# Ledger of designs, part 38: peptides against a protein of PDB entry 5OOQ

Target 1, 227 residues: chain A of PDB entry 5OOQ
Amino acid sequence: YREDVRQVVTHPANALSFLQPGRLVEISVNGKDNYGWGAVVDFAKRINKRNPSAVYTDHESYIVNVVVNTMYIDSPVNLLKPFNPTLPEGIRPAEEGEKSICAVIPITLDSIKSIGNLRLYMPKDIRASGQKETVGKSLREVNRRFPDGIPVLDPVKNMKIEDEDFLKLMKKIDVLNTKLSSNPLTNSMRLEELYGKYSRKHDLHEDMKQLKRKISESQAVIQLDDL

## One batch from the design tools (peptide; aimed at target 1 S17 R23 N117)

Design b2_p20_5_s4 (made by RFdiffusion4, then SolubleMPNN; from b2_p20_5, 9 letters changed)
Fold by OpenDDE base, seed 3:
Structure b2_p20_5_s4 (fold): chain B 227 residues (1-227), chain A 20 residues (1-20)
Amino acid sequence: as target 1 above (227 residues)
Amino acid sequence: AYTESFRYIDESENPARLEL
């Protein structure tokens, strides 16, 4: 059920509007590499220049650049490529007893475990020397102030996810947290249906965005001919 | 060294949304 909620929350139709610079997100890459809480730098639609026809899943269709302060010091961070979520071998969080450094890593939406209700003030140029370390200090301070964990955005109250099936899922989770009793199998089928609805909404939204872009481009060309 | 006061925004009440 937690994964089901995560799938809905991290879907582009829901998550992207909350990925402002400085938004805190909890990061787990490939379900194994836990970087903890990081700060969003920016995001972009994933484009494969070599294969423009490449189709990504919704959760892999965007790249989010995040600052983390938990990168293992001996990780080959110089091999990191902006907007390439395929991380080089050896890129990992520091384990207990290892030294960590600050790094900007590109992740997919699928690597977001949770979205926080906190947003940091980000430097204008995160690539400038010392700026990522400043964010790293801020992340440490946040963790110090929130020893019980950073508050997570409420999917319903904060994110305004109003899908009836999702609301039913949330109610079931609340009931299950209170009463361990009822059948887990019925909820997975509803997730697929929910995912299908979000996929359709995302497709329509992207189509509308593309249409608006084409209209704006056409208007810009007309204005150039009138000068 | 001006310890720039650590500042964050708590958006628990009304989170900002990007216009997409």
Scores: peptide ipSAE 0.432, ipTM 0.869, DockQ to the pose 0.475
OpenDDE base, seeds 1, 2, 4, 5: peptide ipSAE 0.431, 0.429, 0.431, 0.426; ipTM 0.863, 0.867, 0.864, 0.863

Design b2_p20_6 (made by RFdiffusion4)
Pose (drawn by RFdiffusion4):
Structure b2_p20_6 (pose): chain A 225 residues (1-48, 51-227), chain P 20 residues (1-20)
Amino acid sequence: YREDVRQVVTHPANALSFLQPGRLVEISVNGKDNYGWGAVVDFAKRINNPSAVYTDHESYIVNVVVNTMYIDSPVNLLKPFNPTLPEGIRPAEEGEKSICAVIPITLDSIKSIGNLRLYMPKDIRASGQKETVGKSLREVNRRFPDGIPVLDPVKNMKIEDEDFLKLMKKIDVLNTKLSSNPLTNSMRLEELYGKYSRKHDLHEDMKQLKRKISESQAVIQLDDL
Amino acid sequence: FLPFYEDTDEELEKFLEESK
């Protein structure tokens, strides 16, 4: 349900109104590379010089400044409006130095939209400007160690569509349902939940393998035939 | 360090009006 709300928030109709320069966003591109919190510089519509149609979330590209780029990552390969990050450009690992950079992303790569925004120079491309902004990101990350506050989708972003409101209520219902469970006020909750979640991942992982073995025991493309 | 801003409700309403 929360992932469902994220798509409603990041859709161009609602998200673009609040994508001003300097807007803070949490960037998680393709659900794999987590660059932490960054600053939006600008955005523009995606035009595929084959005029291909794009998904609503991929219809726009946002350039954002990050401060967690791996230091030896080859940033010279980036094209201004190509959000497919080349192989080797990755967030810095837990033990590796970081460098400030600008990357293009689609809207689907935004995890959350912040209520804070930075002062940004006119030319981020100018000498030392991307570096200076990276310093500001480091300070915001210090004042807010637990995280950056998110924009309220209803109160701040004024999202009032009825279908979305029922979705928000569905979350509140499940939360109060969760808060009424006997385990909520338990000390072993983190232990037991982790112990169970591991067993569950295996069950789902084993189920994936269990089906593959059976289909391959028989002839391969007999169904296609 | 460069300064930053926490946006008010009135500023956010203006951004939404300008986007229409």

Design b2_p20_6_s1 (made by RFdiffusion4, then SolubleMPNN; from b2_p20_6, 8 letters changed)
Fold by OpenDDE base, seed 2:
Structure b2_p20_6_s1 (fold): chain B 227 residues (1-227), chain A 20 residues (1-20)
Amino acid sequence: as target 1 above (227 residues)
Amino acid sequence: VLPYEELTDEELEKLIEAAK
């Protein structure tokens, strides 16, 4: 059930509007490498320059750049390629007793375990010297303030996921948390049906993003003409 | 934007609310 919820929450139609700069996200890469809570820098649609015809799943179709403060110190961070979610060998979180550093890593939506209901202030240039460390300090402070865990976005109340089947799923989970007895909507087929319902929302989000870019570009042009 | 280390609990709560 938790995975089903995660699949819905991390779908582009739902997640992208909450991946603003500074948004906290909990990161697990390849189901093994847990980086803990990081902060979103930005995101972009995944483009394969070498294979433009590459088709990605919805959860792999976007790259999210995140600041983490748990990168193993001896990880080859210099080999990280912007907007390439295929991480080089040796890129991993620090284990217990190991030293960690701050790094910006590109991840897919599928690597998001949860989305937090908190945004950090993000420096304008996170790649400038010392800026990622500032975010790292902020992450440590947030973790200190929330010893029981960072608050997670409520899929219904905060994310406004109002699909009836999803609501039923959430109710079942609530009941199961109270009474473990009811069968998870285990059918992957139902998730696909749910994803189909989100297609329109996703399209609207992309349209809005494009429109905002056009407006920004037009305003920049106007300012140049007024100059 | 104040460093999180300088944020009061109230200010942090406001940030959480604003992130909603």
Scores: peptide ipSAE 0.027, ipTM 0.625, DockQ to the pose 0.115
OpenDDE base, seeds 1, 3, 4, 5: peptide ipSAE 0.024, 0.030, 0.024, 0.031; ipTM 0.602, 0.624, 0.544, 0.641; seeds 3, 5 fail the geometry check

Design b2_p20_6_s2 (made by RFdiffusion4, then SolubleMPNN; from b2_p20_6, 13 letters changed)
Fold by OpenDDE base, seed 5:
Structure b2_p20_6_s2 (fold): chain B 227 residues (1-227), chain A 20 residues (1-20)
Amino acid sequence: as target 1 above (227 residues)
Amino acid sequence: VLPYEELTQEEIDELIKKAK
C-alpha cells in the first residue's frame, strides 16, 4: 500500500508542483541505493537526444537533479552526466563506516521515496565551488533538528490529491494501519486505473505548459518587434 | 538563521495554483 501511495504521489501530475529548488525529497535509486534526504536543484522533461522517439513511463519522463550528502567518497562522480539518470557503475551511497561527499545526481521521479514539507534555501549557483557542501551542511542541520524524521507531505491535506479512488485507498490504508487486512491485488488494479487518470492529466498539463511557453515566446517575439 | 523553511498550506496552495 505504501508503494501504491508512492506511485501516485510521485506521478508527474502530482509531484512536479512540489519540486521547487530546495525541496527536500527522500531518494532511493533502483530500489536499493538509499541516499536519504536530498535537496532538489531543478527538474526537466527527459529528452533522449540519441533516440528522440524513446517512450518513457510517466515516472521516468522527468529528470530531477538533487543534492545528496551521502555519496560514497570514492564514487566516480566525474562520470556523472547531466540529465542522464542512468548512473555510472560505482555511483552509490556511502555505507556505514565509509566517508561521504556531496554530489548532484540526476534521478527520475521513480527514485523519490517521499516528498518533504521543508525547503532549503539554495545557493544561486549550485555548481560553483563549495556550494554543494553548503547544501550538505544544511541537510545535516535539518536531520539534526528532525531526529524523528523530516515531515512528509500529506497527499490529501497538503498535496490536495482529490481523486476518489486515491481517497478510498488512503482510507483503506488508515483502516489497515488499524486492522492489518491487506488485499494487494485489488489495489493494483485500481492503481492502474489511477495511473490512467493521472497520465491524462499529465498530458493535459504538459500541453498547457507547452502552449503557455509558445504564447510567451510569441509575446516575446512581438515585444522584440515592437522594440 | 535556519537554512530551511517549512511551507505553510497557503504557500503550498499557491504552488499548486501556479502549476495548473
Scores: peptide ipSAE 0.454, ipTM 0.891, DockQ to the pose 0.567
OpenDDE base, seeds 1, 2, 3, 4: peptide ipSAE 0.309, 0.373, 0.357, 0.047; ipTM 0.782, 0.868, 0.873, 0.644; seeds 1, 2 fail the geometry check

Design b2_p20_6_s3 (made by RFdiffusion4, then SolubleMPNN; from b2_p20_6, 14 letters changed)
Fold by OpenDDE base, seed 3:
Structure b2_p20_6_s3 (fold): chain B 227 residues (1-227), chain A 20 residues (1-20)
Amino acid sequence: as target 1 above (227 residues)
Amino acid sequence: VLPYEELSQEEIDELIKKAK
């Protein structure tokens, strides 16, 4: 059930609105490599230049660049490619007793475990020397101030996910957490229906974004012609 | 100065509105 909630929360239709620069997100790559809480740099729609017809799943259709402070020091960070979520071999978080460094890694929405209700003040140029380390210090400070964990956005109260089936899912989880025996409804069949609704919403959002971009580009061209 | 901010629900609502 927790995974089902995560799938809904991290769907583009819900998550993208909260991925501002500095937004804290909890990162788990491929369900194995836990980097802990990182800070969002930016995100972009995933485009395959070699195969423009490539179709990605909703959760893999966007790339999010995040700063982490838990990268293993001997990881081949120089091999990281911006906007390539397929991480090179050896890129991993530091284990206990290992030294860590700050790094910017590209991840998919599927690698987001949680979205925090905190936003860091980000440097203007995160790729400049020393800037990622500044973010790393901020992350350490946040962790120090929130020893019980960084506050996570509530999907219903904060994110305003009001889908009826999702609300039912949340209620079921609450019941399970309180050890109240309610029959676990098979949530799997309802998830597909939920995705269908989110897909439609996502399409509309992307269309609007594309339209806004076209308008902005058109205005930029006009300004150049007036110069 | 805190290196972070906690967003209010009003700010969140504005973000959601901009995304629609």
Scores: peptide ipSAE 0.388, ipTM 0.881, DockQ to the pose 0.553
OpenDDE base, seeds 1, 2, 4, 5: peptide ipSAE 0.306, 0.373, 0.330, 0.361; ipTM 0.771, 0.861, 0.848, 0.869; seeds 1, 2 fail the geometry check

Design b2_p20_7 (made by RFdiffusion4)
Pose (drawn by RFdiffusion4):
Structure b2_p20_7 (pose): chain A 225 residues (1-48, 51-227), chain P 20 residues (1-20)
Amino acid sequence: YREDVRQVVTHPANALSFLQPGRLVEISVNGKDNYGWGAVVDFAKRINNPSAVYTDHESYIVNVVVNTMYIDSPVNLLKPFNPTLPEGIRPAEEGEKSICAVIPITLDSIKSIGNLRLYMPKDIRASGQKETVGKSLREVNRRFPDGIPVLDPVKNMKIEDEDFLKLMKKIDVLNTKLSSNPLTNSMRLEELYGKYSRKHDLHEDMKQLKRKISESQAVIQLDDL
Amino acid sequence: EEEEEELAEEATAEIIPLVE
């Protein structure tokens, strides 16, 4: 349900109105590379020039400044409007130095939208400007160690469509349902939940393998035939 | 466009300056 709300928030119709320069966003591109919190510089429509049609979330490209780029990552390969990050450009590992950089992303790569925004120079491309902005991101990350506050989708972003409102209520219902469970006020909750979640991942992982073995025991493309 | 800028300004909690 929360992932469903995220798609509603990041859809161009609602998200673009609040993508002003300097807007803070949490970037998680393709659900794999987590660059932390960054600053939006600008955005523009994606034009594929073969004029290919794009999904609503991929219809736009946003350039964002990050402060967690791996230091030896080859940033010279980036094209301004190509959000497919070349192989080798990755967020810095837990033990590796970081460098400020600008990357292009589609809207689907935004995890959350912040209520804060930075002062940014006119030319981020100018000498030392991307570096200076990276310093500001490091300070915001210190003042807010637990995280950057998110924009309220209804109160701040004024999203009032009825279908979305029912979705928000569906979450509140499940939360109060969760808060009424006997385990909510338990000390072993983190222990037991982790112990169970590991057993659950295996069950789902084993089920994936269990089906593969059976289909391959028989002839391969007999069904295609 | 102006209305969107105004809505974005109202939704902004703080504008944080540059750090030297």

Design b2_p20_7_s2 (made by RFdiffusion4, then SolubleMPNN; from b2_p20_7, 6 letters changed)
Fold by OpenDDE base, seed 5:
Structure b2_p20_7_s2 (fold): chain B 227 residues (1-227), chain A 20 residues (1-20)
Amino acid sequence: as target 1 above (227 residues)
Amino acid sequence: DEEKKKLAEEATSEVIPLVE
């Protein structure tokens, strides 16, 4: 169901109006390369000059340029071609322990995982020296301010998607979420986790009490021996 | 579309300035 929602949200008819410069979007390229939250620079309709008759799917028909701050430092970023969403080999996000750099990458709408409710005030010329890095610093600051994650636009309340089938889908998801929250098994697991934490605390408390008793008993024995 | 523009602006909770 989440993928179904994503397909509707990222459809050009719904997404493009929210892809203003600076809009924060969560990026996953080819379902594998997760770049995290980036900032939209601009977008354009995909035009194949070599094959003007090329037909793209709705989600591949636009190219969105985004600034990311998670590009692997040794990625061949010089091979990136503006408005070419087919990324060169080796272009990937940094893995754990690897250094990252800021880069502007062209992506399709299909590579947008979510659209945030925040925007950055973007520089006029992102290609100017140091501008990408400035945006990257701002992205880090945003992530720091929102440790629980950047708030995602509500498809119905914020994006005003009024398609009947979509609304039905959202209602189904809401019902399922409610059922999951009311599921005795989920509550039991949560209670078990709470009980586990409480049990650990209680065990530590009991251990401390026992230790204090042993210390007190040992001191009492020493006092008796000194008597 | 001015209505879509307005909607997109209303959907934006905050415009964050760049860290200098």
Scores: peptide ipSAE 0.614, ipTM 0.949, DockQ to the pose 0.638
OpenDDE base, seeds 1, 2, 3, 4: peptide ipSAE 0.613, 0.610, 0.616, 0.613; ipTM 0.948, 0.948, 0.948, 0.949; seed 3 fails the geometry check

Design b2_p20_7_s3 (made by RFdiffusion4, then SolubleMPNN; from b2_p20_7 with E1S E4A E6K A13S I15V)
Fold by OpenDDE base, seed 3:
Structure b2_p20_7_s3 (fold): chain B 227 residues (1-227), chain A 20 residues (1-20)
Amino acid sequence: as target 1 above (227 residues)
Amino acid sequence: SEEAEKLAEEATSEVIPLVE
């Protein structure tokens, strides 16, 4: 059931509005590599330039760039490609006793374990010298302040996920917390039905984003004409 | 949307400044 909740929370229709610069997110890549809490830099819709007709799942359709401070020091970070969530071999978090560095990694929504209620004030240019490390220090400070973990957004109270089926799921989880960790309430088909409801919402979100871009572009053109 | 932005801001407990 926890995975079911995660799937709903990390769906683009729900998650994207909460992925502002500096938003703290807990990162697990491929369900194996736990980077801990990182800070969102930005996100973009995944575009395959080689295959524009490529269709991604909803959870893989966006790339989120995040700063982590747990990257293994000897990881081949130079091989990281911007907006490519397929991480090179050797990119991994530091294990106990290993040294870590700060890095910006591209991840999919599916790699977000949780979304926190905290944000960092992010630098304007994260790629500038020393900026990643500054963010990394801030992440360490946050972890120090919250030894029991960073508070996670409440899907209902904070994220306002009001789908009836989701609310029922949450109620069941509250009742069956110990059992729900091991038993999914919904099979893949039910999740697909639930996702289908969010598909329309996602489309609206994209439409709004496109509209905002058009408005911004139009304003930019007007300003250029006034010069 | 403006509503979504407001919701996201309301969901944020604090914005923490970077430590130097």
Scores: peptide ipSAE 0.602, ipTM 0.947, DockQ to the pose 0.610
OpenDDE base, seeds 1, 2, 4, 5: peptide ipSAE 0.594, 0.594, 0.602, 0.597; ipTM 0.945, 0.946, 0.947, 0.945; seed 4 fails the geometry check

Design b2_p20_7_s4 (made by RFdiffusion4, then SolubleMPNN; from b2_p20_7 with E2K E4K E10K A13S I15V)
Fold by OpenDDE base, seed 5:
Structure b2_p20_7_s4 (fold): chain B 227 residues (1-227), chain A 20 residues (1-20)
Amino acid sequence: as target 1 above (227 residues)
Amino acid sequence: EKEKEELAEKATSEVIPLVE
């Protein structure tokens, strides 16, 4: 059930509006590499220049750049390619006893375990010398202030996910948390129906974002012409 | 979009300054 909730929460139609610069997100890459809480730098629609016809799932259709402070120190971070969520071999979080460094990594929405209700004030240029380390220090401070964990956004109260099937799912989870019974098979079929609805919303969001970009680009061109 | 941005701002409990 937690995974079902995660799938809905991290769907582009729901998640993207909450991925402002500095938003804290909990990161797990491929369900194996847990980087802990990181800070969002930015996000963009995934574009494969080599294969423009590439079709990605909704959760893989966007790349989120995040600052993490748990990167293994000997990871080949120099091989990281901006906006390429396929991480080079050896890119992994530090294990217990290993030293870690700060890094900006590109991840998909599918690598977001949870979205926090906290946001860091992000530097204007994260690639400037020392900026990622400053963010890393801030992440450590946040973890210190919230020893019981960073508060997670409530999908209904905070994110206003109003889908009836999702609300029913949440109610069932609440009841099941009390009863300790789960039926994962029934939720998977409903999740597909939910995805169908969210896919339509996602398309609208993408269209709107593209329109805003076009407007912004047009305004920028006008401003350049006025300069 | 503006409504979503407002929602996202309302959902933020705290904006934490960078540790200098």
Scores: peptide ipSAE 0.547, ipTM 0.936, DockQ to the pose 0.608
OpenDDE base, seeds 1, 2, 3, 4: peptide ipSAE 0.538, 0.532, 0.533, 0.530; ipTM 0.932, 0.934, 0.934, 0.932

Design b2_p20_8 (made by RFdiffusion4)
Pose (drawn by RFdiffusion4):
Structure b2_p20_8 (pose): chain A 225 residues (1-48, 51-227), chain P 20 residues (1-20)
Amino acid sequence: YREDVRQVVTHPANALSFLQPGRLVEISVNGKDNYGWGAVVDFAKRINNPSAVYTDHESYIVNVVVNTMYIDSPVNLLKPFNPTLPEGIRPAEEGEKSICAVIPITLDSIKSIGNLRLYMPKDIRASGQKETVGKSLREVNRRFPDGIPVLDPVKNMKIEDEDFLKLMKKIDVLNTKLSSNPLTNSMRLEELYGKYSRKHDLHEDMKQLKRKISESQAVIQLDDL
Amino acid sequence: EEELGEVFEETEENIVTLDL
């Protein structure tokens, strides 16, 4: 349900109104590369050109400044409106130095939208400007070690559509349902949940393999034939 | 240059929106 709410928030109709310059966003591109918290510089519509049609979330491209780019990542390959990050551009590993950079992303690559925003120079492309902004991101990350506060979708973003409101209530219902479980006030919860989640990943992982073996035991494309 | 490093916090009373 929370992932369902994220799509409603990041959709261009609601998200673009709050994508002013300097807006803080948590960037997780394609669910793999997590660049941490960054600052939005600008955004523009995606024009595929060949005039290809795009999905609503991919219909727009946002340039963001990050402070967790791997230092030896080849940034010279980036195109201004190409959100497909070339192979080798990745967030710095846990033991590697980081460098401030600007990357393009689609809206689907935003994990959360913050209520804070930075002061940004007019030309981020200017000399040393992307570096200065990266310093500010490092400070905000210190004052807020647990995380940056998110925008409230209803109170702040004034999202009042009825279908969305039922979705929010569905979450509150599951939370109070979760808070009424006997294990909520337990010390072994982290231990038992992790022990169970590992067994569950295997079950789902094993089920994936279990089906592959059976389909391949028989002839391959007999069904296609 | 004096304004660099400032952080703006927004609440329900002062939130900024774009006219699209």

Design b2_p20_8_s1 (made by RFdiffusion4, then SolubleMPNN; from b2_p20_8 with E1S E2S E3L E6K T11N)
Fold by OpenDDE base, seed 2:
Structure b2_p20_8_s1 (fold): chain B 227 residues (1-227), chain A 20 residues (1-20)
Amino acid sequence: as target 1 above (227 residues)
Amino acid sequence: SSLLGKVFEENEENIVTLDL
């Protein structure tokens, strides 16, 4: 059930408008490498320069650059390529007892476990010396202030996902969480059907275009106000 | 360290911005 919600929340049509600079996101790469909460730097549509005809899934079609403060100190961070989500071998979070450093890593939307209801003020140039470490200190302070966990965006209240099939999905999940589900498999199949209905009703391509326009317009307004 | 909850105009609802 949590995975079904995650798939909807992290879909480009829903997630991209909440991936502003400084947005906190919880990061899990390849289902095993948990970096914890990081801060969004920026995002871009994934383009394969070597294979322009490459087709990506919706959840792999965008690259999000995030600052993490949990990178293992001996990770080959110099091999990281901006906007390349295929991480070099040895890029991993620090384990218990290991030292960590701050790094900017490129991830896909599929590597987002949760989107936080918090934003950090981000330096204008995150690549400048000491700026990643500043964000790293801020992340530590956030974790200190929220010992019970960073608040997650509510998909309905905060993200304004008002799709009827998604609302039905959420209601069913709530019912399932409150009821001892005697048949998890039947309930999982029903959730998959509801997700399938949600995905079919949306022209996700058109929704994405509209969202991109809104983002561009908002960025243009911000740039005009900063001039 | 003031939790300045700046609501960014783009998404009015309950975005807490931490200026650290």
Scores: peptide ipSAE 0.050, ipTM 0.696, DockQ to the pose 0.071
OpenDDE base, seeds 1, 3, 4, 5: peptide ipSAE 0.031, 0.111, 0.038, 0.024; ipTM 0.701, 0.713, 0.729, 0.653; seeds 1, 3, 4, 5 fail the geometry check

Design b2_p20_8_s2 (made by RFdiffusion4, then SolubleMPNN; from b2_p20_8, 6 letters changed)
Fold by OpenDDE base, seed 4:
Structure b2_p20_8_s2 (fold): chain B 227 residues (1-227), chain A 20 residues (1-20)
Amino acid sequence: as target 1 above (227 residues)
Amino acid sequence: SSMLGQVFEENEENVVTLDL
């Protein structure tokens, strides 16, 4: 069911209007390489200059350029080609204990795990020296501020997906989640992950309120120190 | 001052812009 939701959310008809510069997206390439949350630079329709008659699936028909801060430091980032989602061998996220760097990677819509309800202010020229690292610092700060994870766009409320079959799917998921929550014993770890993700959705308003409050309190403290 | 909470003009109701 989560994959079914992801397929609908990441479909071009739904996703493209939310892929503005600076939009946070959670990235998983080929279901294996998890880059975490990155920031959208831009997107374009996929064009194969060598084979203009190439037909792509809907989820492969667009290329999204994203800044990630989790690229393995020894990855051959110089071999990355703009608007080519076929990543060179050795392009991978850093593992635990490895150093990471900032990179712009081209991905398909199918590599988007989730679309965040947050947007970063992006530099005008992300390719200029030091600009990727600036975005990388911002991504680290976002992750620090949202230890329980970045808020995900609500497909119905935020994305306005009103498809009847999709709404039925969402209702089924809600019923299943309620049933899973009612069985205390076996599902504690997966429920912590699922409730971590879904509680992150509902607590988003509360976390945003708490974050706004903490920011207002921090700004009030800074204003008190400047008096 | 990290201006947390500028709404991008394009989606006024739902997008929190983080200028960090």
Scores: peptide ipSAE 0.218, ipTM 0.739, DockQ to the pose 0.065
OpenDDE base, seeds 1, 2, 3, 5: peptide ipSAE 0.182, 0.030, 0.088, 0.029; ipTM 0.741, 0.707, 0.689, 0.653; seeds 2, 3 fail the geometry check

Design b2_p20_8_s3 (made by RFdiffusion4, then SolubleMPNN; from b2_p20_8 with E1S E2S E3L E6K D19E)
Fold by OpenDDE base, seed 2:
Parts: sequence; structure tokens; C-alpha cells
Structure b2_p20_8_s3 (fold): chain B 227 residues (1-227), chain A 20 residues (1-20)
Amino acid sequence: as target 1 above (227 residues)
Amino acid sequence: SSLLGKVFEETEENIVTLEL
């Protein structure tokens, strides 16, 4: 059930409007490499310059650059390429007892475990010397202030996902959480069906275009107010 | 406190700024 909710929340139509600079996101790469909470730098639509005809899934169609403070110190971070989510071999989080450093890593939407309801104020140039480390210190302070975990965006209240099929999904999940689910498999199949109905009702391409316009307009307004 | 020490908590109605 958590995975089904994650699929909806991290879908471009829902997630992109909440991936502003400084947004906290919980990162898990390849289901193994847990970087913990990082801060969004920016995002872009994934383009394969070598294969322009490449088709990506919705959850792999965007690249999000994120500052993490949990990168293993001996990771080959110099091999990281902006907007390339295919991470070099040896790029991993530090294990217990290992030293970590700050890094900017490109991830897909599928690598987002959770979207937080917190945002950091981000430096204008994250690539400038010392700026990643400043964000890293802020991330440590946030984790210190929230020992029980960083609060996650509510999909309905905060993200305003008002799709009827999704609301039905959430209600079913709530009922299942309160009721001893006697048949997890049957419930999983129903959740998959509901997600399938949700995805079919939306022209996701058009929704994404509209969302991009709104984001651009909002950024333009912020830039105008900062001038 | 540097501008970088501010955390914004988004609630339904308000952005709460946490000073770091």
C-alpha cells in the first residue's frame, strides 16, 4: 500500500510542483542505496542526447538534482554528471562508521521515497565552493530538530490530490490500516486497479505541460519580487 | 544567522519559517 501511494505521489503530475529548490526529499536509489533526506536543487525533463527516441516511464522521465550529506567519502563524485541518473560504480551512501561528504546527485522520481513538508533556503549557486557543505549542515540541523523523522507532505491536504480514484484508494488504505487485512494480495490487486484507473483518467502529458507553465510563472514572479 | 539557516515548513495555510 505504501508503494502504491508512493507511485501516485512521485508521479510527475503530482510531484513536480513540490520539487522547488530546497524541498526536502527522502532518497533511495535502486532500492538499496539509502541517502536519507536531501534538498532539491532543480529538476529537468530527461533527454537522451545519444538516443533522442528513448522512451522513459513517467517516473524515469525527469531528473532531480539533490544535495545529500551522506555520500561515502571515497565515492568517485568527480565522475557524477549533472542530469545523468546512471550513477558511476562506487557512488553510494556511507555505511555505519564510514565518513561522509556532501554531494549533488541526479536521481529519478522513482528514487524519491518521500516528499517532506519542509524546504531549505538554498544558495543561488550550489556549485560554488562551500555551498554544498552549508546545505549539508542545514540538513543535519533539520534531522536534529526532527528526531522522530521529517514530516511528510499529506497527499490530500498538502499536495491537493483530489482525484476521486486516489481518494478512494486512500480511504481503502485507511480502512485496511485499521482492519487486520486478512488478504494482502487481494488488496494489492485492488490498489493496482485503482492506480490504473487514476492514470487513465489523466492526460498526463497535458497536465505536465500545465504544471510546468505554472512553475515557470511562479518562479518568474519570485524573481521579479527579488529584483 | 545566515539566510541559509532558514527552513520553511509548508502547512495548509501558512509557511512556517524555522530558523536554523
Scores: peptide ipSAE 0.089, ipTM 0.737, DockQ to the pose 0.298
OpenDDE base, seeds 1, 3, 4, 5: peptide ipSAE 0.052, 0.026, 0.032, 0.070; ipTM 0.710, 0.685, 0.687, 0.654; seed 1 fails the geometry check

